# Peptides against a protein of PDB entry 4Y8H: the designs that were tried, part 45

Target 1, 196 residues: chain A of PDB entry 4Y8H
Amino acid sequence: TSIMAVTFKDGVILGADSRTTTGAYIANRVTDKLTRVHDKIWCCRSGSAADTQAIADIVQYHLELYTSQYGTPSTETAASVFKELCYENKDNLTAGIIVAGYDDKNKGEVYTIPLGGSVHKLPYAIAGSGSTFIYGYCDKNFRENMSKEETVDFIKHSLSQAIKWDGSSGGVIRMVVLTAAGVERLIFYPDEYEQL

## One batch from the design tools (peptide; made by RFdiffusion4, then SolubleMPNN)

Design b2_p17_3_s4 (from b2_p17_3, 11 letters changed)
Fold by OpenDDE base, seed 5:
Structure b2_p17_3_s4 (fold): chain B 196 residues (1-196), chain A 17 residues (1-17)
Amino acid sequence: as target 1 above (196 residues)
Amino acid sequence: SELKEKLKELRENFVLP
């Protein structure tokens, strides 16, 4: 898996590959690792598909309940719910989560929750087995307050490199763009990103 | 919620690398 979320001038973009495995084998299945937990709060998932899906479902339920009582939750609130679930179950959980969201007050925000259940607010985050190959690239090329187009390009290049070197990553690159204007879903196929 | 849990049990155990 190669996943990332990047804050930019107008919000935040999440990105992910789509490869899945069963045991040591690559499964012939396209999986969406970008999961909605609220209108403009999404997450990237790595690790156990079942574990991370369960966590995301629980978070989504809590945020729906929260919304009915208090209005739209902040991204920080969502990250806190993820953190509690991951930390309290860290001994029996294989989950790496990146939480990303947009609201008018805080704009785009990214919170990474690695194994162990700690939470870290960052301008951008990368995770998954493929992330180890692109720390240097991302550090060199990330800039704050990029345009949407620059950010899409940055994520595309980053994930392309991760996929190139990580046999556990591949398939299509999916992105979700969260801004004041709404939610936009993007998809890029190997014919495009392999040329980068 | 019960239906959701039942559906979850039917899901294949994949790994997201």
Scores: peptide ipSAE 0.146, ipTM 0.625, DockQ to the pose 0.131; fails the geometry check
Fold by OpenDDE base, seed 1:
Structure b2_p17_3_s4 (fold): chain B 196 residues (1-196), chain A 17 residues (1-17)
Amino acid sequence: as target 1 above (196 residues)
Amino acid sequence: SELKEKLKELRENFVLP
């Protein structure tokens, strides 16, 4: 898995590959690792497909209840719910999650929740087995307040490099753009990003 | 419904690398 979320001038973009594995094998399955937990709060998932899906489902439920009682939750609130679930169950979970969201007050925000259930607010985050190959690239190329197009290119190049070196990453690159204007889904195929 | 359950069972055997 190679996943990332990047804040930019107008909000935040999440990105992910789509490869799935079972045991030591590459599964003939395309997986969407970008999961909605609220209108403009999404997450990137790595680790156990079952564990991370269960966590996301629970968070989505909690955020729906929260909305009913208090109004639209902040991204920080969503990250807090993820953190609590991951921390309380850390001995039984294999979950790496990046939470990203947009609201008018806080704009785009990114929270990373690695194994163990800690939470870290960052301008951008990378995770998954492929992330180990692109820390240097991302650090050199990330800039604050990029345009949408610059951010898409940054994520595309980053994930392309991760996929190139990580046998556990591949397939299509999916992105979700969260801004004041709404939610936009993007998809890029190997023929495009392999040539970068 | 059955498909959803089967998909859930399959998910238990998969890893998001």
Scores: peptide ipSAE 0.153, ipTM 0.625, DockQ to the pose 0.121; fails the geometry check
Fold by OpenDDE base, seed 2:
Structure b2_p17_3_s4 (fold): chain B 196 residues (1-196), chain A 17 residues (1-17)
Amino acid sequence: as target 1 above (196 residues)
Amino acid sequence: SELKEKLKELRENFVLP
């Protein structure tokens, strides 16, 4: 898995590859590792497909209840719910989560939640087995307040590099753009990103 | 916990590397 979320001028973009495995084999499955938990709060998932899906489902439900009582939750609130679930169940979970969201007050925000269940707010985050190959690239090329197009390119190049070196990453690159204008879903196929 | 039980029931062979 190669996943990342990047804040930019107008919000935040999440990106992910789509490869899954079954045991030691690459599964013939294209999985969307970008999961909605609220209108403009999404997450990137790595680890157990079942575990992370269950966590995301619980968070989504919690945020729906929250909304009905208190209004739209902040991204920080969503990250807190993820953190509690991941930490309290860390002995039985294989879950790496990146939470990203947009609201008018805080703009785009990114929170990373590693296996232990800690939470870290960052301008951008990367995770998954492929991330180890692109820490240097991302550190060198990330800039704050990029345009949408620059950010899409940054994520596409980053994930392309991760996929190139990580046999556990591949398939399509999916992105979700969260801004004041709404939610946009993007997809890029190997024929395109392999040439980068 | 409820989560643990749900996780147990949902266990499948797929991994998101």
Scores: peptide ipSAE 0.148, ipTM 0.656, DockQ to the pose 0.373; fails the geometry check
Fold by OpenDDE base, seed 3:
Structure b2_p17_3_s4 (fold): chain B 196 residues (1-196), chain A 17 residues (1-17)
Amino acid sequence: as target 1 above (196 residues)
Amino acid sequence: SELKEKLKELRENFVLP
C-alpha cells in the first residue's frame, strides 16, 4: 500500500494506490483505500482490509450520531474517534490510518494514526509499505499552500515512485479532493503514471 | 443484508499493504 494526504491552498487531497494482497501474494483486485466517514472527512487505509473497514464503519456511525446531536464534526474530532478505536483495540488490529478533512474554519487538515493508536497532526502524511521509498522525495518536493494542480501532480509523482519500488503497491491511483467547493474524485491509470 | 455479509467475508481475506 502507498497512501498519502496533503494539505494545500484550498483544502486537502488524499491519494492511494489500489493493490491488495492475500498473505504473501498479490491479489488481482482493485480496492479503494480512500474511505468516506463524513461528507468532507475521509481516510486512507493500510493494513488489514477487514480491520480498517470495521474501524471506518464505526467512525462513520459515530460521526453520523455526532452530527445529529452537535452538528458537523471537525476533522480533529474524527481523528480522535479513530485514535480511540485504534488505541483501545491495538492488540487486535492491524491498522494504519491517515485522516483528512476540510472545513471552513480549519481548512484542510491531516492526521496520521500509525499502529499503536497515536495521533499526529501534519501538513502532509504518507503511510503504507510504499511510503518507505518516498520519504526523501516527499520531503524535498512538498511545499505548503500549493495549488490544486501542483498538489495533484505532487501526489501522482510520489505515489508513482512508491509503486515503482514497492511490489505491494500498484493498480490505479485514486485521489479525493476536499475543498469548500465540495468533493472531487480523481483516478489515474498505470499507462499514465508509470511514465512519470 | 446478505450482500453486506458476503462483502465482509471477502474483505477478511485481504490486506491493504
Scores: peptide ipSAE 0.155, ipTM 0.634, DockQ to the pose 0.132; fails the geometry check

Design b2_p17_4_s1 (from b2_p17_4, 8 letters changed)
Fold by OpenDDE base, seed 3:
Order: structure tokens, then sequence, then C-alpha cells
Structure b2_p17_4_s1 (fold): chain B 196 residues (1-196), chain A 17 residues (1-17)
């Protein structure tokens, strides 16, 4: 798995590869590494499919309840819910989560929650088995307040590099763009990103 | 990895304890 989220001038973009395995049994639910927990709050998931899906479902439920009572939650609130679940259950979970969201007040925000359940607010985050191969590249090429197009290119190039070296990553590159304008889903196929 | 719905529900139950 290779996942990342990047803040930029107008919001935040999440990105992920799509390679999955069936394991010992046939899955009856589609595994999505980019998962919606609220309209403009999404997460990137790495680790156990069951663990991360369970966490995401619970968070989504909590945020729905929150919305009904208090209005739209902040990205920080969402990250807090993720943190609580991951930290309190750290001995029984294999989960690496990146939370990303947009709101008019805070703009794009990224929170990374690695194994153990700590939370870190960052301008961008990478995770998954493929991330180890692209720390250097990302550090060199990330810039704050990039345009949408620059950020898409940055993520595409970063994940392309991760996929080249990580056998557990591959397939299509999916992105979700969160801005004031709404939610946009992007997809890039191997024929395109392998040539970068 | 993949997961069954049953496995997910079991995990949810544990997480909510």
Amino acid sequence: as target 1 above (196 residues)
Amino acid sequence: SSASQKEIEEKKKKLLE
C-alpha cells in the first residue's frame, strides 16, 4: 500500500494505489484505501482491511451523530475520533490512517495516525509499505501552497515511485480533491504514471 | 488485504467495548 495526503493552496488531496489481496477468504466488500467519513473529511487506510474498515465505519457513524447534533465536524474532531479508537485498541489493531479534510475556517488539513494511535498534524503525510521508498522524494519536491495541478502531479509522481519499488503497491492511482468547490475524484492508470 | 462483512462487524463490536 502507498497512501498520502497533501495540503495545497485551495484544500487537500488524498492519494492511494489500488493493489489489494484476497487473503485466506473471499472478501464480500470492496476495499477502498480512500474512504469517506464525512462530506469533506476522508481518510487513507493502510494495514488490516478489517481493522481499518471497522474504524472508518465507526468514525463515519460518530461524525453523522455529531453532525445531527452540532453541525459539520472539523477535521481535527474527526482525527480525534480516529485517535481514540486506534489508541484504545492499539494492542488489537494493525492500522495506519491518514485523515484529511477541508473546511472554510481551517482550509485543508492532514492528520497522520500511525500504529500506536498517536496523532500528528502535518502539511502532508505518507504511509503504507510503499512510503518508505519516497520519503526522500517527497521531502525534496513538496512545496507549500501548490496549485491543484501541481499537487496532483506531486502525488502522482510520488505514488508512481512508491509503486515502482513496493511489490505491495500497484494498480491505479486514485485521488480525492477536497476544496470549497466540493469533492473531485481522479484516477490515473498504469500506462500513464509508469512513464513518469 | 480483504475482509468479510462478518469479520468487520466483529471488529466493530470489539472496538466499541
Scores: peptide ipSAE 0.456, ipTM 0.919, DockQ to the pose 0.618
Fold by OpenDDE base, seed 4:
Structure b2_p17_4_s1 (fold): chain B 196 residues (1-196), chain A 17 residues (1-17)
Amino acid sequence: as target 1 above (196 residues)
Amino acid sequence: SSASQKEIEEKKKKLLE
């Protein structure tokens, strides 16, 4: 798995590969590594599929309840819910989560929640088995307040590099763009990103 | 990896304990 979320001028973009591993079999099946927990709050998931899906479902439920009582939650609030679940259940979970969201007040925000359940607010975050191969690349190439197009290219190149080296990553690259304008879904196929 | 709906629900129950 290779996942990342990047703040930019107009919001935040989440990105993920789509490869799924089942035993010794590698499938490029489309998987839900980018998961909606609220209208403009999404997460990237790595680790156990069951663990991360369960966590995401619970968070989505909590945010729905929150919305009904208090209105739209902040990205920080969502990250807090993720953090509590991951930290309090750390002995029974294999989960790496990146929370990303947009609102008019805070703009794009990224919170990374690695194994153990700590929470870190960052301008961008990477995770998954493929992320180990691209820390240097991302550090070198990330810039704050990039355009949408620059950010898409940054994520595409980053994940492409991760996929090249990580046998557990591959398939299509999916992105979700969160801005004031709404939610946009992007997809890039191997024939395109392998050439980068 | 992949997970069945049953597995997800079981994990969800454990997380809510």
Scores: peptide ipSAE 0.462, ipTM 0.920, DockQ to the pose 0.736
Fold by OpenDDE base, seed 2:
Structure b2_p17_4_s1 (fold): chain B 196 residues (1-196), chain A 17 residues (1-17)
Amino acid sequence: as target 1 above (196 residues)
Amino acid sequence: SSASQKEIEEKKKKLLE
């Protein structure tokens, strides 16, 4: 798995590969590692599929309940719910979560929740087995307040490199763009990103 | 990997305990 979320001048973009592994079987399924928990709050999931999907379902329900009582939750609030679940259940979970969201007040925000259940607010975050290969690249090439196009290219190149070296990553690259304008879904196929 | 709905529900129950 290779996942990341990147803040930019107009919001935040989440990105993920789509490869899944079951034992020795490798599949380039169009699986969605980008999961909606609220209109403009999404997460990237790595680790156990069952664990992370259960967590995301609970968070989604919690945020729906929150919305009915208090209005639209902040990205920080969503991250705190993820953190609580991951930390309190850390002995029984294999979950790496990146939370990303947009609102008019805070703009795009990214929170990473690695194994153990800590939470870190960052301008961008990477995770998954493929991330180990691109820490250097991302650190060198990330810039604050990039355009949408620059950010898409940054994520595409980053994940392409991760996929190149990580046997557990591959398939299509999926992205979700969160801005004031709404939610946009993007998809890029191997024929496009392998040549980068 | 993928997970069955049953497996997800079991994990969900444990997480809510």
Scores: peptide ipSAE 0.459, ipTM 0.919, DockQ to the pose 0.723
Fold by OpenDDE base, seed 5:
Structure b2_p17_4_s1 (fold): chain B 196 residues (1-196), chain A 17 residues (1-17)
Amino acid sequence: as target 1 above (196 residues)
Amino acid sequence: SSASQKEIEEKKKKLLE
């Protein structure tokens, strides 16, 4: 798995590969590495499919209740719910989650929650087995306040490199763009990103 | 499958304990 989320000028973009493996973890459902927990709050999931699916479902439910009572939750609130679940259950979970969201006040935000259940607010985050291969690349090429197009290219190149070196990553690259304009879903196929 | 969904639901219960 290779996943990442990147803040940019107008919001945040989440990206993920689509390769799935079932040998090392329980996959009880079709794994969606980019998962919606609220209209403009999404997460990237790595680790156990069952664990992360359960976590995401619980968070989605909590945010739905929150919305009915208080209005739209912040990305920080969502990250807090994820953190509580991951930290309190860290001995029984294999879950690496990146939370990303957009709102008019805070713009695009990214929170990474690695194994152990710590939470870190970052301008961008990478995770999954493929991420180990692209820390250097991302550090050298990330810039704050990029355009949408620049950010898409950055993610595409980053994940392409991760896929190149990580046998557990591959397939299509999916992205979700969260901005004031709404939610946009993108997909890129191997014939395109393998040439980068 | 229903069995798979049940397992997820059981996991949810554990997470909420």
Scores: peptide ipSAE 0.429, ipTM 0.900, DockQ to the pose 0.484

Design b2_p17_4_s2 (from b2_p17_4, 9 letters changed)
Fold by OpenDDE base, seed 3:
Structure b2_p17_4_s2 (fold): chain B 196 residues (1-196), chain A 17 residues (1-17)
Amino acid sequence: as target 1 above (196 residues)
Amino acid sequence: GSASQEEIEEKKKLLLS
């Protein structure tokens, strides 16, 4: 798995590969590593499919309840719910989660929750088995307040490199763009990103 | 993700305990 989320001028973009592993087999399928927990709050998931899906479902439920009572939750609130679940259950979970969201007040925000349940607010985050191969690239090429197009290219190139070196990553690159304008879903196929 | 719905529900119970 290779996942990342990047704040930019107009919001935040989440990105993920789509490869799944089932036992000893590798499948290149469109997967749900990018998961909606609220209209403009999404997460990137790595680790156990069952664990991360359960967490995401619970968070989504809590945010729905929150919305009904208090209005739209902040990204920080969502990250807090993720953190509580991951930390309190750290001995029974294999979960690495990046929470990303947009609202008019805070703009794009990224919170990374690695295994163990700590939470870190960052301008961008990478995770998954493929992330180890692209720390250097990301550090070199990330810039604050990039345009949408620059950020899409940054994520595309970053994940392309991760996929190149990580056998557990591959398939299509999926992105979700969160801005004031709404939610946009992007997809890039191997024939395109392998040439980068 | 390829987890069964039953497995997910069981995990939810554990997480909410």
Scores: peptide ipSAE 0.504, ipTM 0.930, DockQ to the pose 0.734
Fold by OpenDDE base, seed 5:
Structure b2_p17_4_s2 (fold): chain B 196 residues (1-196), chain A 17 residues (1-17)
Amino acid sequence: as target 1 above (196 residues)
Amino acid sequence: GSASQEEIEEKKKLLLS
């Protein structure tokens, strides 16, 4: 798995590869590495599919209740719910979560929650088995307040490099763009990103 | 990857305990 989320001038973009291993379990639900927990609050998931889906479902329900009572939650609020679940259950979970969201006040925000349940607010975050291979590349090439197009290219190049070296990553690259304009879903195929 | 709905529900019970 290779996942990342990147803040940019107009919001935030989440990205992920699509390689999966079903194993011996019956897949009654197809889970995405990019998962919606609110209209403009999404997460990237790595680790146990069951663990991370359970967490995401609980967070989504919590945020739905929050919305009904108080209005749209902040990305920080969502990250706090994720943190509480991951930290209090760290002995029973294998979960790496990146929370990303957009709102008009805070713009794009990224919170990473690695194993153990700590939370870190960052301008961008990477995770998954493929992330090991691209720390250097990302650190060198990330810039604050990039355009949408620059950010898409940055994520595409980063994940392409991760896929090249990580046997557990591959397939298509999916992205979700969160801005004031709404939610946009992007997909890029190997024939394109392998040539980068 | 993917997980069965049963496995997900068991994890939810654990997380909410």
Scores: peptide ipSAE 0.504, ipTM 0.928, DockQ to the pose 0.620
Fold by OpenDDE base, seed 2:
Structure b2_p17_4_s2 (fold): chain B 196 residues (1-196), chain A 17 residues (1-17)
Amino acid sequence: as target 1 above (196 residues)
Amino acid sequence: GSASQEEIEEKKKLLLS
């Protein structure tokens, strides 16, 4: 798995590969590692599929309840719910989560929650088995307040590099763009990103 | 990834306990 989320001038973009590994079987099926927990709050999931799907379902329900009582939650609030679940259950979970969201006040925000359940607010975050191969690349090429197009290219190149080296990553690259204008899904196929 | 709905529901019970 290779996942990342990147803040930019107009919001935030989440990105992920789609390869699924089950035991010795590797499938390039289109899998959704980018999961909606609220209209403009999404997460990237790595680790146990059952664990992360359970966590995401609980968070989504919590945020729906929150909305009914208090209005639209902030990205920070969503991250705190993820954190509580991951930290309190760290002995029974294998979960790496990146939370990303957009609102008019805070614009795009990214929170990373690695194994153990700590939470870190960052301008961008990477995770998954493929991330180990691209820390250097991302550090070298990320910059603040990029355009949408620049950010898409940055994520595409980053994940392409991760996929080149990580046997557990591959398939299509999915992205979700969160801005004031709404939510946009993007998809890029191997024939395109392998040539980068 | 993918997991059975039953497996997910069992995990949810554990997380909410």
Scores: peptide ipSAE 0.510, ipTM 0.931, DockQ to the pose 0.766
Fold by OpenDDE base, seed 4:
Structure b2_p17_4_s2 (fold): chain B 196 residues (1-196), chain A 17 residues (1-17)
Amino acid sequence: as target 1 above (196 residues)
Amino acid sequence: GSASQEEIEEKKKLLLS
């Protein structure tokens, strides 16, 4: 798995590969590693599929309840719910979560919740087995307040590099763009990103 | 990856306990 979320001038973009592995079997499916928990709050999931899917479902339900009582939650609130679940259950979970969201007040925000259940607010975050291969690239190439197009290219190049080196990453690259304008879903295929 | 709905529900029970 290779996942990341990047704040930019107009919001935030989440990105993920789509490969799934079962033992020695590799499947290049369009797997859902980018998961909606609210209209403009999404997460990237790494680790145990069951763990992260359960967490995401609980958070989504919690945020729906929150919305009915208090209105639209902030990204920080969503991250807090993720953090509480991950921290209180850290001995029984294998979960790495990146929470990303947009609202008019806070703009794009990224919160990373690694194994153990700590929470870190960052301009961008990477995770998954492929992330180890691209820490250097991302550190060198990330810039604050990039355009949408620059950010898409940054994520595409980053994940492409991760996929090249990580046998557990591959398939298509999926992205979700969260801005004031709404939600946009992007997809890039191997024939395109392998040439980068 | 993916998980069965049964596995997910079992994990939810654990997380909410």
Scores: peptide ipSAE 0.507, ipTM 0.930, DockQ to the pose 0.753

Design b2_p17_4_s3 (from b2_p17_4, 8 letters changed)
Fold by OpenDDE base, seed 5:
Order: structure tokens, then C-alpha cells, then sequence
Structure b2_p17_4_s3 (fold): chain B 196 residues (1-196), chain A 17 residues (1-17)
């Protein structure tokens, strides 16, 4: 798995590869590495599919209740719910989660929650087995307040590099763009990103 | 990978305990 979320001028973009290794196990729920927990609050998931799906479902439900009582939750609020679940259950979870969201007040925000349940607010975050191969590239090439197009290219190049070296990553690259304009879903195929 | 709904629900129960 290779996942990342990047703040930019107009919001935030989440990205993920699509490779799965289910083997012979029959699953009746499709794993989505980019998972919606609120209209403009999403997460990237790595680790145990059951663990991360359970966490995301609980968070989504919590945010629905929050919305009915108080209105749209902030990304920080969502990250707090994720953190509480991951930290309090750290001995029973294998979960690496990146929370990303957009709102008019805070713009795009990214919170990374690695194993152990700590939470870190960052301009961008990477995770998954493929992330180890692209720390250097991302550090060198990330810039704050990039355009949408620059950010898409940055994520595409980053994940392409991760996929090249990580056998557990591959397939298509999916992205979710969160801005004031709404939610946009992007997809890029190997024929394109392998040539980068 | 993917997980069964039963496995997910079991994990939810553990997380909410």
C-alpha cells in the first residue's frame, strides 16, 4: 500500500494505489483505501482491512451524529475521533490512517495517525509499505500552496515511485480532491504513471 | 486486503468496549 495526502493552495488531495492481496479469503465488503467519513473529510487507510474499516465506520457514524447536533465538524474533530479510537486500542489494532479534510475556515488540513495512535498535523503525509521509498522524493519536491495541477502531479510522481519499488503497491492511482468547489475523484492508469 | 462484514462488526464491538 502507498497512500498520501497533500495540502495545497485551494484545499487538499488524497492519493492511493489500488493493489489488494486478499488471497483466497472471501470478503463481502470492498476495501477502499480512500474512505469518506464526511462530505469533505476523508481518510487514507493502511494496515488491517478489518481494523481500518471498523474505525472508519465508527468515525463516520460519530460525525453524522455530530452534524445533526452541531453542524459540519472540522477536520481536527474528525482526527480527534480517529486518534481516540487508535490510541485507546493500540494494542489490538494494526492501523495507519491519514485524515484529510477541507472547510472554509481552516482550508485543507492533513493529520497522520501512525501505529500507536499518536496524531500529527502536517502539510502533507505519506504512509503504507511503499512510503519508505519516497520520503526523500517527497521532502525534496513538496512545496506549500501548490496549484491543483502541481499537487496532482506531485502525488502522481510520488506514488509512481513508491509503486516501482514496493511489490505490495500497484494498480491504478486514485485521488480525491477536496476544495470549496466540492469533491472530485481522479484515476490514473499504469500506462501513464509508469512512464514518469 | 478486504474483510468480511462479520469480521468488521466484531472489531467494532471490540473498539467500542
Amino acid sequence: as target 1 above (196 residues)
Amino acid sequence: GSASQEEIEKKKEELLS
Scores: peptide ipSAE 0.530, ipTM 0.929, DockQ to the pose 0.622
Fold by OpenDDE base, seed 1:
Structure b2_p17_4_s3 (fold): chain B 196 residues (1-196), chain A 17 residues (1-17)
Amino acid sequence: as target 1 above (196 residues)
Amino acid sequence: GSASQEEIEKKKEELLS
């Protein structure tokens, strides 16, 4: 698995590869690794499928309940719910989660929640088995306040490099763009990104 | 990875307990 989320000038973009194991996977989300928990709050998932899907489902329900009582939750609130679940159950979970969201007040935000349930707010985050191969590349190439196009290219190149080196990553590259304008889904196929 | 719906529901129960 190779996953990442990147803040940029107009919001945030989540990206993931699509390689999966041979077992049955049950999901009611747009993608297996990019999961919606609110209109403009999404997450990237790595680790146990059961664990991360359970966590995401609980968070989604919590945020729906929150919305009915208090209005649209912030990305920080969503990250807090993820953090509480992951930290309080850390002995019974294998989950690495990146939370990303957009709202008009805070713009694009990224929170990474690695194993153990700590939470870290970052301009961008990478995770999954492929991430170890691209920390250097991402550090050298990330820039704050990139355009949408620059950010898409950054993510595409980053995940392409991760896929080249990580046998557990591959397939298509999926992205979700969160901005004031709404939600946009992107897909890039091997014939394109393998040439990068 | 992959998971059955039953496994997911069991994990939810554990997380909510």
Scores: peptide ipSAE 0.534, ipTM 0.930, DockQ to the pose 0.595
Fold by OpenDDE base, seed 4:
Structure b2_p17_4_s3 (fold): chain B 196 residues (1-196), chain A 17 residues (1-17)
Amino acid sequence: as target 1 above (196 residues)
Amino acid sequence: GSASQEEIEKKKEELLS
């Protein structure tokens, strides 16, 4: 798995590969590593599929309840719900979560929740088995307040490199763009990103 | 990856207990 979320000038973009592995079997399938928990609050999931899917479902439900009582939750609120679940259950979970969202007040925000259930607000975050291969690239090439196009390219190149070296990553690259304009879904295929 | 709905629901019960 290779996942990341990047704040930029107009909001935030989440990105993920789509490869799944079962033992020695590798499948390039469209998977739900990018998961909606609210209209403009999404997450990237790494680790146990069951664990992270369960967490995301619970968070989505909590945010629905929150919305009915208080209105649209902030990204920080969503991250706090993720954090509570991951921290309180850290001995029974294999879950790495990146929470990303957009609202008019806070703009794009990224919160990373690694194993152990700590929470870190960052301008961008990477995770998954492929992330180890791209820390250097991301550190060198990330810039604050990039354009949408620059950010898409940054994520595409980053994940392409991760996929190149990580046997557990591959397939298509999926992205979700969260801005004031709404939600946009992007997809890039191996024939394109392998040439980068 | 993906998980069966049964596995997911079992984990939810564990997390909510």
Scores: peptide ipSAE 0.536, ipTM 0.932, DockQ to the pose 0.751
Fold by OpenDDE base, seed 2:
Structure b2_p17_4_s3 (fold): chain B 196 residues (1-196), chain A 17 residues (1-17)
Amino acid sequence: as target 1 above (196 residues)
Amino acid sequence: GSASQEEIEKKKEELLS
């Protein structure tokens, strides 16, 4: 798995590969590692599929209840719910989660929650088995307040590099763009990103 | 990833307990 989320001038973009592994079997299924927990709050998931899906379902439900009582939750609030679940259940979970969201006040925000359940607010975050291969590349090429197009290219190149070296990553690259204008889904196929 | 709905529901019960 290779996942990342990147803040930019107008919001935030989440990105992920789509390869799944079940035991010794590797499948290039079109799977969605980008999961909606609120209109403009999404997450990237790595680790146990069951664990991370369960967590995401609980968070989504929690945020729905929150909305009914207090209005639209902030990205920080969503991250805190993820953190609480991951930290309190750390002995029974294998989950690495990146939370990303947009609101008019805070704009795009990214929170990373690695194994153990700590939470870190960052301008961008990477995770998954493929991330180990691209820390250097991302550090060198990330810039704050990029345009949408620059950010898409940054994520595409980053994940492409991760896929080249990580046997557990591959398939299509999916992205979700969160801005004031709404939510946009993007998809890029191997024939495109392998040539980068 | 992929997981059975039963497995997911079991994990949710564990997380909410």
Scores: peptide ipSAE 0.536, ipTM 0.932, DockQ to the pose 0.773

